# Peptides against a protein of PDB entry 7UQJ, part 119

Target 1, 160 residues: chain A of PDB entry 7UQJ
Amino acid sequence: PELYQNFNITPPRGVLFHGPPGTGKTLMARALAASCSSDERKITFFMRKGADILSKWVGEAERQLRLLFEEAKKHQPSIIFFDEIDGLAPVRSSKQEQIHASIVSTLLALMDGMDNRGQVIVIGATNRPDAVDPALRRPGRFDREFYFPLPDVKARFKIL

## One batch from the design tools (peptide; aimed at target 1 E97, target 1 (a further copy) E97)

Design b2_p29_8 (made by RFdiffusion4)
Pose (drawn by RFdiffusion4):
Structure b2_p29_8 (pose): chain A 160 residues (1-160), chain B 160 residues (1-160), chain C 160 residues (1-160), chain P 29 residues (1-29)
Amino acid sequence: as target 1 above (160 residues)
Amino acid sequence: as target 1 above (160 residues)
Amino acid sequence: as target 1 above (160 residues)
Amino acid sequence: AEEEEEEREEAEEELEEEREERVEALREA
């Protein structure tokens, strides 16, 4: 941590996995979760699939998001993987419902808002990156974007 | 206050920060929240978002807004910051649930019934200005609209 | 009435001020209420909003609306003004609440209960006219309309 | 009065069912 405090830098804590289906996005997330449970320093893994937080009560989806990010603050070494994040956080439109844009606005305020979110890495895997809200694709929340391509010749050889 | 009585004008009590993502809106609100808590006279910063207002009960979201504005009037030199305000206050629509139009109507009434002395300042950052209700964007509610643009060369030089 | 009842032209049961925001609709009702700064028993003015009637309980909103109308009949020549009548009477649909729908179901029955010797006029204001419920715009209700447009050049010169 | 109470209950139940079907449709999307 002194290397990052040597400068006045904060580490990148957000990655958006994107590429075609079957290219290794969830596999890489699974390998990262299995590696986080065997290094004997507790990196807590939070798994979230799509719109797991959707509820029929008003304001319960934003409450579940706030609770997920807060339980992430309770144990500092924690990770949040959002599988199929284009179904949880679509581009905010006036035509669609307000539960969607309200979830996206809560996610924006919880990733880079007024309060610091802690040592929480946020990973999102998507097949449709341009269905993710553009305000979620900037540094401070999903700094990096890993493009997982269809494998080239050497990579297919290695996979086989 | 005598200058604002000599000319028969009321000081603006509302600001809407708007601009592209990552241009300085939450940063300015964070710098103003740190400047509220340093000096010989104290300004009270009230931070809010859509999650700690929206409720599942009838008449509880507007009661939380009223409690916010009454508590800010009690601590009378005050700032109220609504981040991602288009999620809290979308454009009123009949094809939406009634809780969003009811929040926008309660917010319009509470802003039209403030101290009328420049005591409670209300600051909102929407990232998208069109999504916010036009009744809130008229002078009397959010008087000033600060456009935080993408920085030009001298501004990028200063930021770097 | 000695003059206007000679010709049998009935006064309107419901007159609707509608227009863009900031066009002076609340000023006209405030100026008509200052024309109620006159002696009693003539042009009693009631200033209500799309809020401060609707409540947590199930009967105080309709009971209070029936009582407002009964006090309006008690002082015979009287005017009821509903500012932001889309807040009190939104569009009834299947995303609508039950309390607003019953407020509309009582306001309609109270406007059809108003007698033909027109001594209670109900003026209502809105910035979004096709967001008020369609039933109050039927004949025998809010049927005469006043459009308040943005000012032209001479009008802006007088305003400045 | 009893009939108005029953109509209010039925309107609440229909709203709950429409919300459930909307949440299921969104999850399936």

Design b2_p29_8_s1 (made by RFdiffusion4, then SolubleMPNN; from b2_p29_8, 14 letters changed)
Fold by OpenDDE base, seed 2:
Structure b2_p29_8_s1 (fold): chain B 160 residues (1-160), chain C 160 residues (1-160), chain D 160 residues (1-160), chain A 29 residues (1-29)
Amino acid sequence: as target 1 above (160 residues)
Amino acid sequence: as target 1 above (160 residues)
Amino acid sequence: as target 1 above (160 residues)
Amino acid sequence: EEEREREREREEEERRRRKEEEVEKLRKE
């Protein structure tokens, strides 16, 4: 956070953490939340899993997203971390198109509706960035993408 | 442990995590301990720092290593993580040869004495794999080496 | 970095990363270095270990600190990461007071002497924040403290 | 003095263990 102030970087509304499983995406998001909270300025960290939101009936999933963004706005500065966001916002596949389309549309609207002055950052984590709806990867949404390489694929291969 | 079970991999007696400082060796070891613990199967994580063991008188360092391995065996499945193992088992330098040789010899004996049926994994972390006694890097000891590259600075660049 | 811009937070001169061993402090510092550099704006990352600086003769340790800060200033924007800063600047214990006091005093002076216009961030990492000299934890020095919890075993589970 | 240092190291290790267990409990809740 502080480093980017020195760099005059406009903070994105959304950051996509992508990389293989176990690259530390969720860890980094939590560590960032922790590292952005001082005693004077606590960041509220909201974590949701994509699959857990999707497991709800369509209208309830949309309502939960709206409530999450409202709560994050109310408790700003805040981070909304979507773990496994590809589960929430998969690229439109034919059989479940309508359900996923509604949730994705709602998430897009919520991200677009965040005033640039809002102290809410949305972090999406995925193992499959190409499985995330391209509409979420546009400027003003998850416009910054962060590859978490496997620390040496060989090193991880041996650990996994 | 569970990771190796899930992969049908015979768990090594020892795994050497090596790579530059801050590549996440210690983090990965803890994350592995965490990820291998289910509610049904908790892994006991023992962490020791090489320098902290070496700071003890030779006979007490040996005793502490023995106790650590016994406790790990008692609380199996378990991970013994040696952070900065190059501090515990440096390549024999002339002036302190006898002290280091005794500790290394004890660690070798403990690793060799671990029955392959034991659910104890030993992870050594070092920034300098070449500073680790080659005897520890032989088959049946730290026979699997994991390079932790600096996760591409570019790849982490994306994350904030 | 971006998070703090949204928050209108004056970047501290120093950030203290504290938390249990292997919580990813060094990993985060490298990730931050690696998240603040763009292709247009590379951050120079300087890493030093507290014990390695302290192992030098008192006057040489001070000189090395001065050179480090000068080099960081020359290569700004830059990060100075002190790994195990408690090893460099332990809380004054009675018997080694003079040596540690001189190094701590030099580090304090260097941090205080950094113009707020400088694009140099100092990150100290420790497992023992209470072992860091309280003088370093004052406003304008390591005035922001970041607790690296052991990421929830659950949160780490999602990361591996 | 060596016993007190060992006792302090044990107490710090126990305090770390308790903090790790408390963090682990807070994780289960």
Scores: peptide ipSAE 0.000, ipTM 0.235, DockQ to the pose 0.034
OpenDDE base, seeds 1, 3, 4, 5: peptide ipSAE 0.000, 0.000, 0.000, 0.000; ipTM 0.198, 0.188, 0.207, 0.282; seeds 1, 3, 5 fail the geometry check

Design b2_p29_8_s3 (made by RFdiffusion4, then SolubleMPNN; from b2_p29_8, 13 letters changed)
Fold by OpenDDE base, seed 1:
Parts: structure tokens; sequence; C-alpha cells
Structure b2_p29_8_s3 (fold): chain B 160 residues (1-160), chain C 160 residues (1-160), chain D 160 residues (1-160), chain A 29 residues (1-29)
């Protein structure tokens, strides 16, 4: 948030971190949260797993997403990190379509409803960016993507 | 592996990384793997999610664990990283007890069957160390534990 | 420290993190510090910028380095992180050679004087590993090197 | 085209470097 204010940049509503497991996506999201936090302006970091939102809140996942975005808005500047966002918004492919479609639709609406003046950043992390609903990857949503390469075994080989 | 050889130390069979989500457990496991690797001595890093072993291999999870340990032994020096190991070995609590009990029993047997001369390290990562079967946390298994604290907002403030 | 103790590994005296700016070297150093810290055994993380040691302590940089290593030894297990270590130990090239040579010599002596039983890890971060004095990169000093690849510039660009 | 893309990537990298240095500076203050 502060970063984007200091640069007079409209904070992207959403950022997609993608790459192999254990490349540090979650750590980087947390690092960004910490990096954007100052002693005067604490960034509130919200973390949710995509699978947890689906599994813990069967039938209320939409409401929990709304509450999360409201809480993030209340605690501005804030970061919402969705770990394993592909678990929240799988590509619209199979009979689970209706429940997933409603949750995806809610997340789309929440991301679209974020005022660009709001100091809420949404970070989605996935190991499978192809499994994330393309609607989430459009401009004004997760329109920015990070690839986390495997730290080359060779590059780390020079470490011992 | 080399590190333990160079110190004449029996490599612990297993190390448990625990702490809040996004504290860098997976990244650290990869960092260790890579740190222990040299141009002359490649450490092979195996990564498995606990939930994936249960979900992808319904009824064959035991066989897949055995194959993983055999492959790790074949590619010594090696690290087996179990991400979300609590998903593989939940505390024996409810009717899923039989399948989980057999998988846990297989993992116990595999960890017990590792020759201390073997250059195979097993790293388990969890957000809930209390959810990991206590049998896995005994000496000769995941007998070493690492807590990954949330980098305190203040600690992160001092980071940046 | 705990990592190395828990692995019964003599902590390397020094680890060099190198790679482009903002690749997460500082973050990883802190993640290592945090990861090695438990509730029972807090790792003390010391952070110093190489340039700050030179600029803030003109004529006393050697003494400040000694004090830092003594303090780190007092607060074992500890990590000393030198951010921008190339600023502390530039390759012996020009008339600043004498002051830099003495500081480098002091750092060499401090790293050589670390008992392998000491739970002090030194992490140096640089964007220019070629600018780090080769004497620091010898066995028993910064003998271990991490390359931090740029997370794909395009990927990072989309986030900023 | 490759040289211009490499140059844009470098200028971009340098902008990101400056932004990170500025954020590190803002966080060091």
Amino acid sequence: as target 1 above (160 residues)
Amino acid sequence: as target 1 above (160 residues)
Amino acid sequence: as target 1 above (160 residues)
Amino acid sequence: EEEEEEKREKEEEEREKRRKEEVEKLLAE
C-alpha cells in the first residue's frame, strides 16, 4: 500500500504468485506485507488458504470472503493473501461448477468492488496458474503475475 | 548429507519444521537441500505434499511412500520433504483411522528402516505440530523440530 | 544455529547470498534467523549494512566489527547478517585499499577466530559477488554461496 | 528486438531496483 502511494501508483487489486511448490510464494507475500508496513503505518496481513475457505465454510464461503474483504478494508492498509488460490477458484470444468462458480463470482465482485484508492492488496499464490479461473487473471483483478522459479539446484550447489 | 559425513554425525532421520503458514518452511527445506548440494555431490530433493499422497494414491499411498524412500535411497545424498505432513499423518482420531493408520505405520517403518549410514534426510513441514502423529515425533524419526515464528511485524520492520 | 545444532552440523562460519537487488537475500537471511529460533532458544539476529559500517564508523569500523562479533557470541545462538557486504569488503583495487584492507583483515580474523562450536552464523549479502574480496570467499569464511535469481523481471514488474 | 527487450528488461530491472531501494529506504527510516 505505502509503496503504491509513494509511487503514486494505483495499487493492483490483485497479484498472482505462481511457481513450483516451495519457491517462497507465501514467504514473499509475507515479506511484501512486512515491507509495506512501517512503525507509523502497520499493514495488516490476512492469510487464507483457498482450500480452507471451501472446506471450512461449506455454504458460507461467499459470506466469509465478504467478511474478509470488509475486515481488510477496515484495517487498511492491508494485504489479503490467498494461499493455494487454485483451490478457491478452480477452472470452471466439472459438476462442482455451481458452488465454485458462486465463490469465484463473489471473489470477482469483491475484487471489482475494491476502490483503487483502497490500500488493500490481494495476493494469490498457486502452483498451477493454469488452474486459476481466467476471469480472476483479467485486468483489475489478478492482473499482475510473479513466477517463482525453483532456486536452481546448481545455484544452491555453489552454497555448500 | 555431506555435512553430517564431514562431522561424523549420524544424520537425523527426520526433521519437523513447524510454525504458522508462510513462515518459509518449504523454502528453508529447499534452502537446506540446495545448501547441502555441491557440484561434485548433488543432493536430490524430493518434495511431496502430505495431502497429495493421500488424495492421489487412494489405496496405494503406502506403495508410493515405499517407492519414494527407495528412490531417495537410490539418489543419495537426498532429502525427502513432506510438505503439510499433518495431512499425511493426522492424529489418530476418527473413522479414517484405518487408512491413516496404515500410511502412518508405513512411514514409521520407512523411517525406522533407514540405515543411519544413509544420506537420506526426511523433512516434514506442518502448521500444526500437534496434529502430527506423536509416533512420528519419537527419537529416530522426526526427533528434531524447528519452529518457524512469524517474522514479527517489528522484526520485519527491522528487516526492512 | 538451531538448524545446525538440530542437524548436529557445525555452522558454516559464513554464507554469501548473492544475486540481483531485491531477490530476497535479506528476507532469506531473516527467514533463516527466524527459522532457527524457537520459543525456548531465540536466535539473536544482528543486521548491519556494509556501507553503514564503513560510513558511520570511520576509523572505528574494526572495533565495531569486533564488538558485533563479541555481542553475537554473547547472544548465541546468533546470526550476523551483513547486507551489501561488498560495501564492507570491496576487492582490493584502489587508494581506499588501506582502510578497506584493515577492515577486511579484521573481518577475516573474526571469521577465522570463530570457534566451530560457536553458534554464530555470518551471512553476507551482495549484488556483486565479484566485488567481494576473494579472501572472504575461502574455506572457513564465506565458503558457501547462494545465488538468488531474479524472480522473472516481467513477473516482478507486473507486481510493482 | 531482442536488444530492445533486453534493454527494456534492464531498465525495468533498474526501476524495480530503485523502487526496492526506495522501499528499503522508506522502511529504514
Scores: peptide ipSAE 0.000, ipTM 0.323, DockQ to the pose 0.067; fails the geometry check
OpenDDE base, seeds 2, 3, 4, 5: peptide ipSAE 0.000, 0.000, 0.000, 0.000; ipTM 0.245, 0.166, 0.197, 0.217; seeds 2, 3, 4, 5 fail the geometry check

Design b2_p29_8_s4 (made by RFdiffusion4, then SolubleMPNN; from b2_p29_8, 13 letters changed)
Fold by OpenDDE base, seed 3:
Structure b2_p29_8_s4 (fold): chain B 160 residues (1-160), chain C 160 residues (1-160), chain D 160 residues (1-160), chain A 29 residues (1-29)
Amino acid sequence: as target 1 above (160 residues)
Amino acid sequence: as target 1 above (160 residues)
Amino acid sequence: as target 1 above (160 residues)
Amino acid sequence: DREREEERERQEREREERREKEVKELLEA
């Protein structure tokens, strides 16, 4: 509440950062965590990769997501940053393994279960917003989206 | 010449960007590519993920690395950015599959084969520099290392 | 030497990061400072806001700028980051107070007075490059400019 | 001393509000 209360901004439950790789999505999420931390109020930053949740936590991904959200709630104010969230929650296709569907369903439930009064912000980063399950992009989830364009080439020249 | 001259920094063939995830390594590499481009001299930016080279190009990873370096040389001045290079070139362990060893050996050979006069810079980004094969961190390869610390909380306050 | 030599890039004394607010200019400047620091060679990062130099140092802004550049030179290699440099060095208008003209003149003189051999980089960030005095954008000053494009507007609106 | 501290706190609040407004405009633009 207070971080966004300080900003007089209603805290989003979820924010989707999307844009080409290396446009600063993760860096912006950290900068937000950084900027919103005061000397009196440190923001805890949790970072997970979508692919790591699938590959490292085969069979425990749902539990690890629950633990992550519980830990984030315990350490509030907090930011949960999912890097490559399209790897965690790909668009539901007929070829999608039941495992992916379960993980997506768990993430949906965790985001829906966040009390709006909680000082937990969820940031998802993707290079492909269209590869993210549309269910995650609904109100009360990643209802907020930021495009990170490629830094323009012309502007580039003058630093070096 | 002069920036690295000013810093008394010899230009690396390879630069290792390391630090906690989302400290802006990829963004920095893009900003460098961006900054080094002039209206007269566009820098071509090639980006590959270490994990993608392993997963998408199983059995062709060596060829794809060769093609990448050839394309980068063809489009010089160029930057090759390997995101998550620890995924491509992990520390050689007795349990590491022959495939990883071959890919690392190919990358080593490609970096060694770069003419110092070539306008190709290789940037590797990792969250775990100690997980990168030490052979890649030798002179003539990723001989320059840049640490991207978490923006310190005190440093946070001064930005915003 | 060779990176910039290979690219035939003259090192900037000053780099202008410009683009809409929150495009990661400040974050990029910190990431640069962080990235340029090795275990052997820490870069000292100095940050000042243009508005703070005017508001906090009324009547001492020129002295504080001199001290900042001296301190940066003492702690070289260093980066001086001016956030909101358009607040420090606005375009000279007939209505601009003598105070702003003096501060801009001091900054110009300090940038001109940097030895090209000094390991001090000056980064100015602005949301309005056209609001920065053109004299600061001349060769030997902020002769290098990076545009940080807005993340697409529709994508912006969805985060907040 | 108290007046200078209150004026500092006021200036700090105005800076926070301006920063908040800029971040809001940043996120709304």
Scores: peptide ipSAE 0.006, ipTM 0.450, DockQ to the pose 0.133
OpenDDE base, seeds 1, 2, 4, 5: peptide ipSAE 0.000, 0.000, 0.014, 0.020; ipTM 0.295, 0.264, 0.380, 0.384; seeds 1, 2, 4, 5 fail the geometry check

## One batch from the design tools (peptide; aimed at target 1 S55, target 1 (a further copy) G59 E97)

Design b2_p30_1 (made by RFdiffusion4)
Pose (drawn by RFdiffusion4):
Structure b2_p30_1 (pose): chain A 160 residues (1-160), chain B 160 residues (1-160), chain C 160 residues (1-160), chain P 30 residues (1-30)
Amino acid sequence: as target 1 above (160 residues)
Amino acid sequence: as target 1 above (160 residues)
Amino acid sequence: as target 1 above (160 residues)
Amino acid sequence: RTPRSYSSLPSPPPIPPPTPVEEALWEAWE
């Protein structure tokens, strides 16, 4: 931590996995979760699939998001993987419902808002990155974007 | 206050920060929240978002807004910051649930009934200005609209 | 009435001020209420909003609306003004609440219960006219309309 | 007291399963 405090830098804590289907996005996330449970320093893994937080009660989806990010603050070494994040956080449109834009606005305020979110890495895997809200694709929330391509010749050889 | 009585004008009590992502809106609100808590006279900063207002009960979201504005009047030199205010206050529509139009109507009534002395300042950052209701964007509610643009060369030099 | 009842032209049961925001609709009702700054028993003015009637309970909103209309009948020549009548009477649909729908179902029955010797006029204001419920715009209700547009050059000169 | 609820709630999108190649790679790594 002194190497990051040597400068006045904060580490990148957000990655957006994107690429065609079957290219290794969830496999990489699964390998990262298995590696986080075997290094004997507790990096807590939070798995979230699509719109797991959707509810029929008003304000319960934003409450579940706030609770997920808070329980991530309780244990500092924690990770949040959002599988199929384009279904949880679509581009905010006036035509669609307010529960969607309200989830996106809560995710924006919980990733880079007024309060610091802690040592929480946030990973989102998507096949449709341009269905993710563009305010979620900037540094401070999903700093990096890993493009997982279809494998080239050497990579197919290695996979096989 | 005599300058604002000599000319028959009321000081603006509302600001809407708007601009592209990552241009300085939450940063300015964080710097103003730190400047509220330093000096010999204290300004009270009230931070809000859509999650700690929206409720599942009838008449509880508007009651939380009223409690916010009454508590800010009690601590009279005050700032209320609504982040991602287009989620909290979208454009009123009949094709939406009634709780969003009811939040916008309660907010319009509470802003039209403030102290009328510049005591409670209301600051909102929407990242998108068109999504916010046009009744809130008229002078009397959010008087000033600060456009935080993408920085030009001198500004990029200063930021770097 | 000695003059206007000679010709049998009935006064309107419901007159609707509609227009863009900031066009002076609340000023016209405030100026008509200052024309109620006159002696008693003539042009009693009631200033209500799309809020402060609707409540947590199930009967106080309709009971209070019936009582407002009864106090309007008690002082015979009277005016009821509903500012932001889309807050009190939104569009009834299947995303609509039950308490607003019953407020509309009582306001309609109270406007059809108003007699032909027109001594209670109900003026209502809105910035979004096609967001008020369609039933109050039917004949025998809010049927005469006043459009308040943005000012032209001479009008802006007078305002400045 | 009367609760509020969404009259229309959209369904979440399905999550796709792993491909056989990804299963095989995972078993090999185990």

Design b2_p30_1_s1 (made by RFdiffusion4, then SolubleMPNN; from b2_p30_1, 22 letters changed)
Fold by OpenDDE base, seed 5:
Structure b2_p30_1_s1 (fold): chain B 160 residues (1-160), chain C 160 residues (1-160), chain D 160 residues (1-160), chain A 30 residues (1-30)
Amino acid sequence: as target 1 above (160 residues)
Amino acid sequence: as target 1 above (160 residues)
Amino acid sequence: as target 1 above (160 residues)
Amino acid sequence: MQELYYAEVPEPPAIRPMTVEQLELLFKAL
């Protein structure tokens, strides 16, 4: 809070973690949540997998997203981590448009509605940033991106 | 490699990384591969996802496993990392027995045959260790397990 | 910790994370700390920035290092993470030799004295590994190095 | 010959790469 106030930086509402599989996107989100949790300020970490929201909650995915954001608001400061967010909000393809469009629209509305929602950060992780609906990558949503590079095999750990 | 050589420890043939999603299993495997790579000793890191071996290589999954182990042997020292290995070697259930049993049997044979295969380590990562065929968890296979706990929210980072 | 215990590997006293800016060095250290923390085994994570130790604690930097290592020992198992460690332990240059030499000497002594200090791991992160005093890179100190490469676009995962 | 209307997909706003430091700052500011 104070850090953003001092720099007049609008805290990003959403951060997109992207990069190849096994670059630690999910681990990072957890580690950051843990590192920012203090005795005075416990950060609540919510994790959902994008594909699980679609598959487990057929017809209720929107409600589950709303409940997740409400629970995150109730337990603020909080982080909502969407693992494999490309599975939740795929680029709109014609044949699956209605169901995916509604979930995406709900997520968009929930992210846009965060102005009054307190200290909730949303992190989306994907291996395919280009497979995420461009509407989610607009300002006020996932407008910050963090690339997780592969550790190069040539990263010569000189074990001296 | 050198670490095991220096301690005269028989390098485990297989290590099972298990724990909840986003605990960094894949990242750790990559970090370990990178950490063990030196100028003189480039570790080749092979990554496969268990479900991809089943889905992409219908009828050739066994051959792909053999080729993977041969290539790993050719490029030794090497690490073979199976992400979501529970997708490759599910607990033998009666109705899917034939195809899965053959892949599991091939993996078992490939792991057992590593005695003459030089410096190849196999890492399996799973969120569900109990969903992995118990035959893979026997001595000489994935006989070492590493649990990746969730970062406890109460891990007091006292940033002094 | 458990990884090293399970493999009967003497935990490295110091690990040097190096690589270009933004490659996730600090992030990885936090992730590793978080991943190694369990309910039964709370890892205490201490973070210091190398330049801050020099600038904030003019004349007391040695005392602050001692206090940090004492507190890390008191709260073991613990990780001490030095971000930008090249700012703390620069390669000895003639004109600043006396002050930097004393801080480096204190850090060396603290790392060497870890034999009796239990489960404390020191991680140093730098963008300039060659700017770190070579004495810190000797066995029993930062004797393990982790390079964090930029994602080389050409790091062909031959996903065969 | 269906004219591919190149709808100018407005260039996705230049996604500002976040540095590790900025990401850490983000999380510390929670």
Scores: peptide ipSAE 0.034, ipTM 0.257, DockQ to the pose 0.022
OpenDDE base, seeds 1, 2, 3, 4: peptide ipSAE 0.029, 0.019, 0.027, 0.010; ipTM 0.231, 0.170, 0.172, 0.203; seeds 2, 3, 4 fail the geometry check

Design b2_p30_1_s2 (made by RFdiffusion4, then SolubleMPNN; from b2_p30_1, 20 letters changed)
Fold by OpenDDE base, seed 4:
Structure b2_p30_1_s2 (fold): chain B 160 residues (1-160), chain C 160 residues (1-160), chain D 160 residues (1-160), chain A 30 residues (1-30)
Amino acid sequence: as target 1 above (160 residues)
Amino acid sequence: as target 1 above (160 residues)
Amino acid sequence: as target 1 above (160 residues)
Amino acid sequence: MQELYYAEVPEPPPIRPMTPLQLELLFKAL
């Protein structure tokens, strides 16, 4: 919050962390949650795995998303971190269409229903940004993207 | 290798990374693999997810583990990283006994069959170290454990 | 670089990673170095340990720092990572005053002499931010601080 | 014939080589 206030930057509602597996997306999201918390301002960090919301909550995934966003609003300032968000919100062109479509629509509605004044940031992490529904990558949703590249093998760690 | 030679420490055959989800276990394993690689000595990094070995390789999981360890030996120095190793080697007391027992027994045999001279390190990552078969946590297997604590919410990232 | 360009934020000259041991400071610095490197834009990552600069380069530490910054400028975009920077730049009140004072003064001058246009980021990591000379923590030097906290056990990870 | 879904675990992109000292530091930081 204070970071964005100091720079006159509107805090993103959603940030997409993308890059190869094990590049530290989840660690960075936790580090950000930690970083934004002070003794006076505790940030609540909510973490869900996209595939787990689909697999564990078959038929209740929409309700669980609603409850998650309600809890996040109740405990603001908060970060909602979706790990493997491509598992929750796959591109609508994937043949498992109906069950995914309702969950994606619910997530879209929940992100759109976030007041700009809300101290709730949503972070999605994916290894496949192109497998995330483009509707989630629109302005007012995951409108900021952070690429986590792998350390290139050719980076000469010259420890002289 | 050189690190352990300099300290007269026998390199662990296996290292268990444990801690809450998104504490950077996978990133650390990759960073280790990267860190051990020089221009002259490339470390080969093999990654498998424990649950994927069970689900995708039903009936071939043992063969796939053998092939993985053979490839790792062939491409030494190497790191084998098992993400969510609790999904591969759940505690034997869980009712899905027979299929898991054979895979666990194969993994145990493969870890025990690693020559101390082999430049192959096995890293297991889990969010539930107590859900990992205690047989894997014995000396000569995952005999080193590293806890990945969460970043405490008190972390002031003063981005001034 | 692109991260800061996309946010219209002037890249910090220096970022201080601080927090308890094992919180992933070094990992995050490597992940950041990795994350800023694309196929088109290779970031050169230089790593030095603060204590090693003092112990290995007794009498040459200033020259080694100068060479490090020159190499980093030559290979920009680059990251210079000082692990255990408190070992390099202890608070001036510690009795090893004279030798440390010259190294700290050199590091200060090198950080101040970085053009705002240079794609060189300096990351310092410490477990003891209060053991780092306050002069390094001033604007235009390590003006961004990233704490890496320990998990407070009371942070309700409602893994539903 | 059950299609062996080789989920191509995308080849872990090239791991930057670190020196033995970097490994030491990484293990000491653990």
Scores: peptide ipSAE 0.008, ipTM 0.232, DockQ to the pose 0.027
OpenDDE base, seeds 1, 2, 3, 5: peptide ipSAE 0.035, 0.008, 0.008, 0.041; ipTM 0.259, 0.177, 0.233, 0.282; seeds 1, 2, 3, 5 fail the geometry check

